# Peptides against a protein of PDB entry 6DSZ: the designs that were tried, part 88

Target 1, 361 residues: chain A of PDB entry 6DSZ
Amino acid sequence: NYVVTAQKPTAVNGCVTGHFTSAEDLNLLIAKNTRLEIYVVTAEGLRPVKEVGMYGKIAVMELFRPKGESKDLLFILTAKYNACILEYKQSGESIDIITRAHGNVQDRIGRPSETGIIGIIDPECRMIGLRLYDGLFKVIPLDRDNKELKAFNIRLEELHVIDVKFLYGCQAPTICFVYQDPQGRHVKTYEVSLREKEFNKGPWKQENVEAEASMVIAVPEPFGGAIIIGQESITYHNGDKYLAIAPPIIKQSTIVCHNRVDPNGSRYLLGDMEGRLFMLLLEKEEQMDGTVTLKDLRVELLGETSIAECLTYLDNGVVFVGSRLGDSQLVKLNVDSNEQGSYVVAMETFTNLGPIVDMCV

## One batch from the design tools (peptide; aimed at target 1 V261 Y343 M347)

Design b2_p29_1_s2 (made by RFdiffusion4, then SolubleMPNN; from b2_p29_1, 8 letters changed)
Fold by OpenDDE base, seed 1:
Structure b2_p29_1_s2 (fold): chain B 361 residues (1-361), chain A 29 residues (1-29)
Amino acid sequence: as target 1 above (361 residues)
Amino acid sequence: MREYEYRRNPETGLEFPYAKNPLFQMPVP
């Protein structure tokens, strides 16, 4: 009787930080295939709180805080298009993960997008947006009282969306996306009307961005707008200001993930396919009227880590490096470099045993 | 909202945000 101890998945395919267990706790949530691991960030490190088995591979994992909620809720979408909104509840020592809402968002008709599932949440928590299929943008309105996640589709004229985010500071929910057409890659914005279930013209667009533009970062206020990351360039656009940099150092390897470090959007971690960790810095200019504008963009090489699938800044310079291909890590960012010129020090390594090969015995 | 202080390396100009009340206090090995 071989007790095949089912090895737990170790490859990380997503991570997020927020206040999920309480308003005060800082949590790290890690997606490992069908498993969700919940940690509390403590002085002594990561304390495991709960592990949750999901009925499917986690494709999207995002924390959000609707108005009137004291703590973050968790949106999960599986690769089989099962969506849920989860809440953490603790009663004494009893820990429950409550499903507030759920639904299946699969369409009978549609071409699954080659770039996979994209799930985004409006910063004002008005809706969830999903790019599941080419030529469709799925909207899940966020309603507090609805236990059933209902979605509708809006036709997207741009058939090949590369990445999409909701922008900050918009009166209506506004998406910014990179798309490809026969003329190249472009950036466009749309307002999403919940009432009319259609797109309206967004505040800005930028045609003919870098051919390998692959990532959109929504920048919070006061800057607003978006950062577009390519193979050779990083660009900022907010409708009024356009700024581009082409630091040679990023050309060496494709940037594959990012994470905002500070709430005001002045800093972002960037990870590339070689495991290099960068800091993207937004330099501010304060205008005479008190408005803050972007003066410049700067990229700094911090050091090397495992190849990041996802990054999340925790606290006090500590970053979780979620790796699919290698060992995940906790790393410390230091203001001063070590003898090797690195600002990164590994604190803890989490062994990746690789994909559980379902040995069909 | 957590308050951050920024520490700047005067030589490199690198800046990192550190929480005013850091939660993570493990020593670097």
Scores: peptide ipSAE 0.465, ipTM 0.918, DockQ to the pose 0.850
OpenDDE base, seeds 2, 3, 4, 5: peptide ipSAE 0.404, 0.336, 0.451, 0.304; ipTM 0.890, 0.863, 0.903, 0.865; seed 5 fails the geometry check

Design b2_p29_1_s3 (made by RFdiffusion4, then SolubleMPNN; from b2_p29_1, 12 letters changed)
Fold by OpenDDE base, seed 1:
Structure b2_p29_1_s3 (fold): chain B 361 residues (1-361), chain A 29 residues (1-29)
Amino acid sequence: as target 1 above (361 residues)
Amino acid sequence: MRKYEYKTNPETGLSFPYSVNPLFQMPVP
């Protein structure tokens, strides 16, 4: 009887950093297919706390903190459209992951989007947004008293959404998205009305962005707005300020992931398909009235890592590089370059044994 | 909210945030 111990998934398909175990703890959460790994970030490194088996492949994993919660909650959506909100609870040595809410958000009718599942959370925790199907935006209102995740759809006129985020600093929940039509790719914003279950006109739009614009980054206040990443260009827009750069270095390989380094949105890590790690820098200008505006954008090559599926800055210059195609890594960012001109030093490597084909026997 | 300090290279302008209680204090081998 060869008990083929099914190897645990090693390929990383998502990672997030936040305060899941406590308000004070910094956590790294890693999605590996159907498995969620929870670590505490310590002075000595990553300490494993819990591993959780999920009912299906994790498609979305986001931390959020509703008003009046002491720590972050975890939203998970599976590839089979099972949604849950998870809470970490520790009682002495007993560690439990509690399901605060759950639901299935699958629609009977709809074409699954070719760009896959997108799940986003409003920064003010008013709602979760899901792009699951072409021409539909699903909204899950966030209510503390509801254990059942209820969702509704809003029709999108824009059938081919590439990426979508909620913006910061908006009176109403506001999405910013890149979409494609016969005229090219564009950026548009919509306000989401929970009451009327409809879109209202957003604060701004940008027609005819780069043809390969693929990612939206929502920028926190004081800057606000969004960054649009393409193959050849990086563009900032907040309704009042527009700024674009086209650094030749990013043209060599497609940027595929990003992570905010600082809370104020002045720094972002960018990873490309060749495993190059970049820093995107937002240079501020303080106006006489005390308002902060974007002065310039700059991209700096930091070094090379495994090909990132996801990136997350931890602390003390340490970054987790979650890789699907290669070995995941902990890397140290240095202010000074090494002899090879790299600002990146590998600290730890996590061997990727490849996709575990769940042979459903 | 953790307070962060920034280490910045004055020549390159590269900077990284460090918490007041920095994590990963072990020397990089």
Scores: peptide ipSAE 0.436, ipTM 0.876, DockQ to the pose 0.717
OpenDDE base, seeds 2, 3, 4, 5: peptide ipSAE 0.276, 0.388, 0.036, 0.150; ipTM 0.854, 0.868, 0.548, 0.789; seed 4 fails the geometry check

Design b2_p29_1_s4 (made by RFdiffusion4, then SolubleMPNN; from b2_p29_1, 9 letters changed)
Fold by OpenDDE base, seed 1:
Order: sequence, then C-alpha cells, then structure tokens
Structure b2_p29_1_s4 (fold): chain B 361 residues (1-361), chain A 29 residues (1-29)
Amino acid sequence: as target 1 above (361 residues)
Amino acid sequence: MREYEYETNPETGLSFLYAKNPLFQMPVP
C-alpha cells in the first residue's frame, strides 16, 4: 500500500496581508493552487494557524472590511468561477473558516479573457467587480444579509481590458482600466450604478498610454487616482494631475506585481520578471490650502529576490515574496545597503518543489 | 493606531517607514 502522500503545493499564486483572524492580528494569507494557508505575523516570524482546501485553483484572493465588521473578510474566486466570502472564527482552540456567502459566477455565454480572471473590490465595500469575459463586467453587490452571491453583468464596450481597479474616494464605485483598441492602449474610468446596472461616465480618461501598459494601481487619498505601469514608463493620473516617468532601469525586465507599502499610498513595491525588487515613491507637495498633490515619482532598485508572483509588505521592513517559479521568501528591507549594494536581505526561504499535478482521480 | 517613523539614509535619500512597535523581531542572518 504505497500511500502516495500527495505532496502539498508549494508554488505561490497569490498572497495578501490584513486582519483576518482578529482586528489586532496581522495575517499573511497565501494561495497555493487549491490550498489557502493562513499565518499570523509574530515577533518570532510567521506562525501557521490554518490551512484550507478550496474547491478549485484560487484565482482571486482579496481581503476587505465592510462597514461594521470588526475584522477583514476574505473573498475568493476559483478558476472554476466558484465565489465565496470567508470569515475566520475562533472559539477557544477551535478554529473555523465560515462561508458567509457563496455562488457560482460562470456565464453560459462569453469568451474567457486572454489576460485571465480579474477580481477587484470597491474600497468602500459596495461591490465586487469581476472581469471574466471579454465585453462584460460582472458586479456582485455586497450586502450583509445576503448569503447567496448574486451577480449581474454590465456590457463593456472596451473588449480588451488589460487590467482594472476600483478607485478610492469616489462617491459612486468607479473603475479605472487599461484597455487596448486598434489605436493602442488607453486608460478609462467608469462609474458603476448598482441601481441602474449600467456604467456612467467616469471622472477622467487618458488616451494613448504606453503600448505595453499592463497594470493599474489605485492610489488612496489624499493623492487619489491611479498609477499605470508599462514596460518603459510609469504614469500617474487623477483627473487633475498627470505625471509620467521613464526610468531606464525598468526597461530591462517587465514589472509583473506590486504591493502598497504605506496606507496613504506614498510607496509601492514592484517586482519584475528577473526578480528585481523596486520601490516606487510618490513625493508629496502640500499646497497652501492643505491639499496634497503629487510632486514627483521616483523608482529605486532595492535588490533581487525570487521572481515574485505576488508581494506583500508585512511589518518592520519585512516583505513576503510569493513565487510561482522559484522559492518564496521573507526578505528584510534595510535603509543601508549591504556590501553588494543591496537593500534586501533574505530572512527565510520556502522551497518550491514545482507544480503539483493534483491528479484528482 | 500603530505609530510609524521614517528611517532615512542620508546619502541615498532612501526612506523606509518602520513601526515603533514592530511585530517582526527576527534577526537578519
């Protein structure tokens, strides 16, 4: 009886940090194919709390905190379009992951988008948005009393969406997205009306962005707006302010992931396909009226890590580097460089044994 | 509310925000 102990997946395809186990605990959540790993950040490092098996590969994993919730909830969407909202409950030593809501969001008609599944949550927790199919934007209204996730589609005129985010500080839920048409790549915004189930004109647009613009980062207040990352350029736009930089250092490899470091959106980690780790800095200008505007953008090379699929800042300069292609790492960011000129020091490495072919027999 | 402070390298101008009460206290090898 060869008990082939099914080797647990080690390749990371998503990570997020927040307050999932409690309002006070800082958690790292890691998606490894069909497995969700939950850690608590402690003085001694990452303490494993729970592992959860999901029905299908995790495609989207996002923490959010609806108004009146004491801790974050977890939204998960699988590659098979099973959606759920999860809550952590602990009663003494008993730990339960409770499904607050669930649903299947697959459409019978539609072409799956080439850029894959995108799932986003409105910062004010009014809705979840899903780009699953070309020409459709799926909306899941967030209601506390709804155990069944109901979704509806809004037709999107822009058929080739590259990336999409909800913006911060908008009266109505507002998406910002990069799309491609025959004239090139562009950025557009739409307000999402839950009542009318339609798009309204958004606050701004930017035509003819860089041809390889691939990522949108929503910037929180006081800056607001979005950062658009391309192959050669990084652009900020908020409707009133436009600023672009083209640092030569980012041309060497494509930036593939990002994570906000500061809650106010002053700094972001960027990872590229060569495992280089960058800091994107937003320099502030305070105006006489007390408004904060963007003065400049700066990119700094911090060092090298495993090729990041996802990045998340934890605490005290410690960053989790989730890698699909290599070993995941905990790394420390230092103010001073080492002898090699790196500001990154590896603290812990998690061996990636490669893709586990879950032969579900 | 966690309190943070910036540590800045005066030569490079690189700044990092650190919590006054850090959760991670592991030694860097």
Scores: peptide ipSAE 0.492, ipTM 0.932, DockQ to the pose 0.875
OpenDDE base, seeds 2, 3, 4, 5: peptide ipSAE 0.480, 0.412, 0.435, 0.032; ipTM 0.933, 0.916, 0.925, 0.677

Design b2_p29_2 (made by RFdiffusion4)
Pose (drawn by RFdiffusion4):
Structure b2_p29_2 (pose): chain A 361 residues (1-361), chain P 29 residues (1-29)
Amino acid sequence: as target 1 above (361 residues)
Amino acid sequence: SEEEEEIKEAFEENNDEEFWDELTEKLLS
């Protein structure tokens, strides 16, 4: 027999922003399935540079540039456990994606977990963290000689884990995650020590959270902490400091995705399965001592995009809406809600044949 | 063609920080 592609996969599973082509090259990297798309934000709008194609299902896609690098290094993990670090290199008149490092990191003894694979990267590029199998947190230290991507497993006493994030602004690599056991589910803190290959007690106390907490947000450096998005209550956790708001405006649909807007983290974008688009706020309270603190949380609806699996603010009040169940599109957010109450205006839609359930000729 | 012009104008704006402050102030009101 013989199989050909009549149409490339159109559903968007992942999208990230960063400086990948050059420095201050606003790139939008869109993950479909086996395809990877790279764009440069120009005055025209989204203009592509190179659409590559891999022999795997892109499951983790993150950007970073470690200590003393020219441009961000892209990291990709295949669902069949193929890890690689890539680098856009336009040194010649052509374009080549050099593979700085690669390595298969499948464990012969783990069970894939509910909520699938998670790929997290250290705030200061100390290591790559993986959550492939239950009870096994895999660490991949980041240096130069680790070109044949080597790795080691730590053990995780917490068996059922929902979402994991690296915390900003800590003494060393620290992890914040939501896990489940009997008696509801909780949030616990750990420290990753890649010198002893162990877990150390984390920065702060284990808190009880909402029963349906589904997302953890890494809050940047000026504030520090972690934001946990459940079904009905949005909570902020940072050591002893703790804030939460529970608007009934949210419970109608589960919040699925989030995206950081400002570098400060004062504004965030949220998405519903009903197709909404929220703005999560961390309002500031600059005090006498010239320091900045955080006072409250406020969530107010912006309008509605399409159902988003990915979410990314690009530039000049524009957000790329990566839709898996429908057309992905481009959106302009305006201060003046011109029509009705929707601060959201569609600019461009991308044909997504969506989940093809049935068909005929 | 008009849509392309609108997209180009949106990306030629130079008031990104002021835009976010004004939108936040309106939402807080």

Design b2_p29_2_s1 (made by RFdiffusion4, then SolubleMPNN; from b2_p29_2, 18 letters changed)
Fold by OpenDDE base, seed 4:
Structure b2_p29_2_s1 (fold): chain B 361 residues (1-361), chain A 29 residues (1-29)
Amino acid sequence: as target 1 above (361 residues)
Amino acid sequence: SARAAEIEAAFLRKDREEDLERLVKKLLE
């Protein structure tokens, strides 16, 4: 009897940073197929705290902090549409991951979207949004006392949503999304009414964006708005200001992931399909009235890493590079470039043994 | 190990937020 010791998954398919174990702890959470790994970021490096087996492949993993919570909660959606909200609880030496809420959000009718599962959380923690199927936007209202994740669908007229995010600083929950129609790709916004369970007209739209616009980044206040990333261009729009750049360097390879460095949304990490790591910079302009506006966008090549599936900035220029195709890495951003012009130094490498073929026995 | 020391030196140093700021400043020049 060959006990095939099921090799633990090593390919990373998601990562997030936040305060999950406590309000004071900085955590790195890593999704490896059905496994969640929880680390504390310490002065000594990454300290493993807990590994959690999930009842399916993790498709969405997001930290959020509802009003009145002392620490972040974790939303997970599996590829089989099992949703849960998890809480970390430590009592002495006992560590428990508590399910605060759960539910299955699968629809009986619907075609899974070609761009896969998208899960987003309103920055004010009013709702979770899910794009699971074409022509539908699923909403999970966030209620502290609700142990059952109940969802409802809102019909989207736009059948081919490429990416979607909740915007910051909106009175009502507002989504911004890139969609494709026969005329090209466009950006649109909708307000989400929980009461009426419908979309209202959002604050802005932008028709005819770049044909390969693939990602939306919601920008925090004071800038607000969104960044749209394409193959050749990066654009910013907030309903008032529009700015676009087309740095030649990004045309060489498709940007596939991003992560916000600063709470104020002034800096982002970008990773492409060749493992190049970029920094996107939002330059500020202070107006005479004290308002902050976007002056310019800049993209700078930092260096090369493993091909990132996900990126997360930790602290002090340390970045976790989660890789599905290669080895995951901890990298340090340095002030000075090396002889090759790279600002990136690998600190630690985590061997990827490849995809676990689920032998359905 | 030298790597452990490098990792220790990299994390949770508030004084090194200055490094990122310096990097960003350099990138903006």
Scores: peptide ipSAE 0.340, ipTM 0.792, DockQ to the pose 0.803
OpenDDE base, seeds 1, 2, 3, 5: peptide ipSAE 0.256, 0.314, 0.292, 0.194; ipTM 0.711, 0.786, 0.749, 0.682

Design b2_p29_2_s2 (made by RFdiffusion4, then SolubleMPNN; from b2_p29_2, 18 letters changed)
Fold by OpenDDE base, seed 2:
Structure b2_p29_2_s2 (fold): chain B 361 residues (1-361), chain A 29 residues (1-29)
Amino acid sequence: as target 1 above (361 residues)
Amino acid sequence: AARAAAIAAAFSRKDREEDLKKLTEKLLK
């Protein structure tokens, strides 16, 4: 009886960076199917601190810091619709992952969306939003004293949501989403009323965006608004300003993931289906009144990595490339390009052993 | 050992973000 110890999953399906173990620690959190790996970013590299088994495949993993918390909390949603909020607690050498809140958010009625589970958190930590089913937006109000995650649904008129984010700098929680109808793809915003449990009209909309618009990036203040990524174009809209670019280089392969480099939203990493890594740059224009507006968008090819399922910027030009299809990598962005014109150097590679084939022996 | 050293060197730099800043400046030119 060879007890084949089930090999730990190696394919990465999510990654986030934040301050989970402490306010001072920079952490890399990696989701590998049902496994959560927690690292501390140190001067010596990635130090593993804890591995956590989850009761299901991790579908959403987001760090957030409610008002009055000293460190980030972790929201996890599994593919089986189990939601939890986790806290890291260390007492001497004892490390505990505490469940602050949990709940099942599955609906009895609903068509699971073909584009999968989307989970987002309001930047002001007022709520969690979930797109699980077509025509429904699920809201989990965030309350410190709530150990049970309660959710309610708001009906979406738009049945085919492609991507959705909460916007920054909104008085009320406001979502921005790309949706598809018979006329094409569009961008719309809604305010979310917790009190009335309904949508109100959002600040702006953009009809007839690129047919393959697939991603929404919420841009922090002072810019605000959102970036919409398509196959051929990248657009910015904040209700007052619209700007679009169509760099030929992005047409070659679909952008599939993104990550913000800095808190002000001036730089983003983009990864495509060929493993190309790009920098998206937001150029600032300071107006005479002191307002900052977007002057231009630029996309620059940095180099090639493993095909990213997820990207997360760590520190000092170091990026974790989480890959499902290939080896995950820790890469360094350099000032000077190599002989091939690449600014990317792989520092560490994490072997992906592929899908665990349950060999029923 | 060389990779570990490279990682350590990358994260130990006092001038955090300087390389990325310079890269960004270069890309914007």
Scores: peptide ipSAE 0.389, ipTM 0.842, DockQ to the pose 0.803
OpenDDE base, seeds 1, 3, 4, 5: peptide ipSAE 0.376, 0.369, 0.215, 0.347; ipTM 0.836, 0.840, 0.735, 0.789; seed 4 fails the geometry check

Design b2_p29_2_s3 (made by RFdiffusion4, then SolubleMPNN; from b2_p29_2, 15 letters changed)
Fold by OpenDDE base, seed 4:
Structure b2_p29_2_s3 (fold): chain B 361 residues (1-361), chain A 29 residues (1-29)
Amino acid sequence: as target 1 above (361 residues)
Amino acid sequence: SKRAEEIRKAFLRKDREKHLKELTEKLLK
């Protein structure tokens, strides 16, 4: 009996940083196929806390903090459309990951989107949005007392959604998305009515964005709005202000992931298909009334890493580079560049052994 | 190990909101 010890998955398909174990702890959560790894970021480095096996490949992993919660909850959606909300509980040395709510959100009717599953959470924690199928936007209302995740669909006229996010600072939950039609790629917004289970007209739209616009970044207050990442351009729009840059350096390789560095959305990490790491900077202009507006966008090359599937800024210039194609890394962002102009130093490398090929023997 | 010490030094300061201020200032110059 060859007990083939099934190698644990090493390819990272998602990562998130937040306060999951406690209000005070900074956590790194890493999704590796069906496995969730939970770390605490300590003064001594990453401390492993718990590993959790999931009943399927993790497709969405997002931390969120409903009003009145002291720490973040974890939303997970699997590739088989099993949804759960998880809470970390510790009593002394006893660690428990409890399921606050669960449900299956699979539809019997619908074409699975070719671009895969998108899961987003309203910043005010009113709902979870899911793009699972073309022409449908699924909504899971967030209710504290409901142990069963119930969802409903809203029809999207836009059949080919590229990316979607909830916007910040909206009275009603508002999505911003890039979609493609025969005329090109466009950005549109919709308000989501929980009561009426329908879309209302959003605050703004931008037709005919860059043909290769691929990502939406929702920008927190005070800026609000969204950043649209393309192959050649980065644009900002909030309904009132439009700003676009086309830095030549981003044309060399497609940006594939992003992560917000700070809560106010002044800085983002961007990773491209060549493993280049960029800082996107939002320059502020303070108005006389105390309002903050976007003055300019800047992109600066920080250095090179493994090709990121996901990025998450931890603390003190430390970034976790989650890689699916290569080795994941902990990297340090230095204030001063090296002789090569790089601000990036690799601190730790996590060997990726490749995809676990289920050898059905 | 030298590597372990470097990791420790990297995580000693926790101030997520203020981090990389100096870097940002340099990059904006």
Scores: peptide ipSAE 0.339, ipTM 0.842, DockQ to the pose 0.698
OpenDDE base, seeds 1, 2, 3, 5: peptide ipSAE 0.291, 0.306, 0.356, 0.287; ipTM 0.805, 0.789, 0.848, 0.803; seeds 3, 5 fail the geometry check

Design b2_p29_2_s4 (made by RFdiffusion4, then SolubleMPNN; from b2_p29_2, 16 letters changed)
Fold by OpenDDE base, seed 2:
Structure b2_p29_2_s4 (fold): chain B 361 residues (1-361), chain A 29 residues (1-29)
Amino acid sequence: as target 1 above (361 residues)
Amino acid sequence: SARQAEIEAQFLRKDREEDLERLTEKLLS
């Protein structure tokens, strides 16, 4: 009897950083197929706290803090459209992951989008947005007292959404998205009315962006707006200000992931398909009236890592590089470059043993 | 190991957000 000790998944398909175990603890949460690993980031490194088996492959994993919660809650959506909101609860040595709410958000009718599942949370925690199917935007209103995640669909005229985010600083929940039509790729915004269950006109749009525009980054206040990342260009738009850069260095490989370093959105990490790690910098200009405007965008090569599926900044220049194709890494960003001009030093490497062949016997 | 101690010394020193700031300043210079 070969007890096939089911090897734990090692390929990372998502990671997030926040305060899940407590208000004070900094956590790293790692999604490995159906497994969620929870770590506390300590002065001594990553301390494992809990592993959780999920009832399906994790497709979306986002931390959020509703008003009046002391710590972050975790939203998970599986590839089979099972949604849940999880809370960490510790009572002495007993650790429980509590399901605050759950639901299945699958539609009976719809074409699954070719770009896969996108899940986003409004920064003010008013709703969760899901792009699951072409021509539909699914909304889950966030209600603390509701144990059942109920969703509704809003028709989206733009059938081919590439990426979507909620914007910051909006009176109503506002999405910004890149979409493709026969004329090219474009950026548009919509306000989401929970009351009327419809889209209203958003604050701005940008037609005919770069043909390979692939990612939207919502920028916090004071800048607001969004960054659009393409193959050849990075653009900023907030309705009033537009800025574009086309650094030749990003043209060499497609940027595939990003992570915000600063709460104010001044710095971002970018990872490309070759494992190059960049810093995107938003240069500030303080106006005489005390307003902060974007002066310029800069992209700087930091070094090379494993090919990132996801990136998350921890603390003290430490970055977790979650890799699906290679080994995941903890890397340190140093002030001084090495002899090769790299600012990146690998601290720890987590061996990827490859895909778990789920032999469904 | 000495390497483990070096790794540990690199985690969660809030006081060394200064390193990232210095890196940023260097990258902007």
Scores: peptide ipSAE 0.387, ipTM 0.780, DockQ to the pose 0.741
OpenDDE base, seeds 1, 3, 4, 5: peptide ipSAE 0.381, 0.347, 0.349, 0.318; ipTM 0.790, 0.788, 0.734, 0.765; seed 3 fails the geometry check

Design b2_p29_3 (made by RFdiffusion4)
Pose (drawn by RFdiffusion4):
Structure b2_p29_3 (pose): chain A 361 residues (1-361), chain P 29 residues (1-29)
Amino acid sequence: as target 1 above (361 residues)
Amino acid sequence: EEEEEEEIKEAFAEEIDEEEFWEELAEAL
C-alpha cells in the first residue's frame, strides 16, 4: 500500500512567542502535528521564514536562551519521546535548523498520566523538567556537553499530578504543582536539586485548592508566586500571601488556556471552551518604600474568539488565537469597545478543517 | 480583502505605548 498527505494538518496544538530568528525578532512558532511553522512579526502581519517538518508529534514546545546566548534555543519533545534542542541559523543565504542536542528519554517502566505530557523549563535555564509518567519527574540538566541529551529520573511521591510549573524568583529551582489523592487535590512545593538528584522541602506550605484546579501559572519576578485556575475560583499562591476571587461569570465553561501579556504579569489572557476571552488582572499597589506589591485579582470579559487550545499576545494589542476545534485567527483588542461589549475584533482567519468527524465524495 | 490587509498592516505599523495602552484597556473594564 502507499499513503500520501493530501492536506497538511490544520489544527493548532501549540504556539509560542520569542526571539528565534535573531534578537528582537518577534517570532510566532505554531505547532500543528508533525509540522512546525516559524513566523516573523512584520508591519505586514504574520510573514513566515521557514516551515520545517519533523518525524514526530510535537508534544512540548518551549523557547529559551540560557546564560550568554545569542538567540533563543527552541526545545521540542515528540510524543514518542524524542527530545531535541534547535537553533535557527541563517548564517548563509539559506536557512538551516541545526540540532544542538537530541536524545530519547522514554522510560521502560512508567505509566502515562491523565493530563498527558508536561514540559517545563527553568526560569533561568537551569534544567528541563518532564512529567511523562505517573510518579516519575524527569530532569534534564542544561549545560553545553550534554549534547547527547542525558537525563535522570527523580521519584514523585505525589502520584496523580495535574499541572506543573517552575516558580520564578527562588533560591534555587523550585516546582509548584497541583496533585490529586483522596480527600480532594492540593498544591505542593518542591525543590529540584540536580547536585544530589533528590527532592527537597519546598518554599512554602501545602495548601488546599479547588477540586477542579486544572492550570498553574508561573508568575514573573516582580511579584513572584503561582496563579491556580480552577473551574470557579481563581487563586494566587505565594508563600503566606494568598488572594482569590470567584466570579460566577466563569463557571459556565472551564478555563483551558492562559497567556502572559505584560512582562510584569499584571495582565493575563484566559480562554473558555465556550470560546470566550478573559483578562486576568494583578493590580499593583506601589508603597512608600519604592517597592511594588500586589493587592487584588479582577477578571472581566473581553469578548469572544474561537475555541482556543493555544493563546499568544503578539504586539500592538494583537493576539493570535490558536484553535484546535476550529479556525485559528488573528485578533485586535481595542480600548474602546466599539460594537456591543466585545473588545475583540477579528483580523484574519486560518482555514482549519478541524476535527474531521465524517466525510463523503 | 484589500481593506483587511491594509488594516492589519496599519495595526502592526502603529507605534503604541504598551504600558499606556494596556492600562487604558484595564481601566475601561

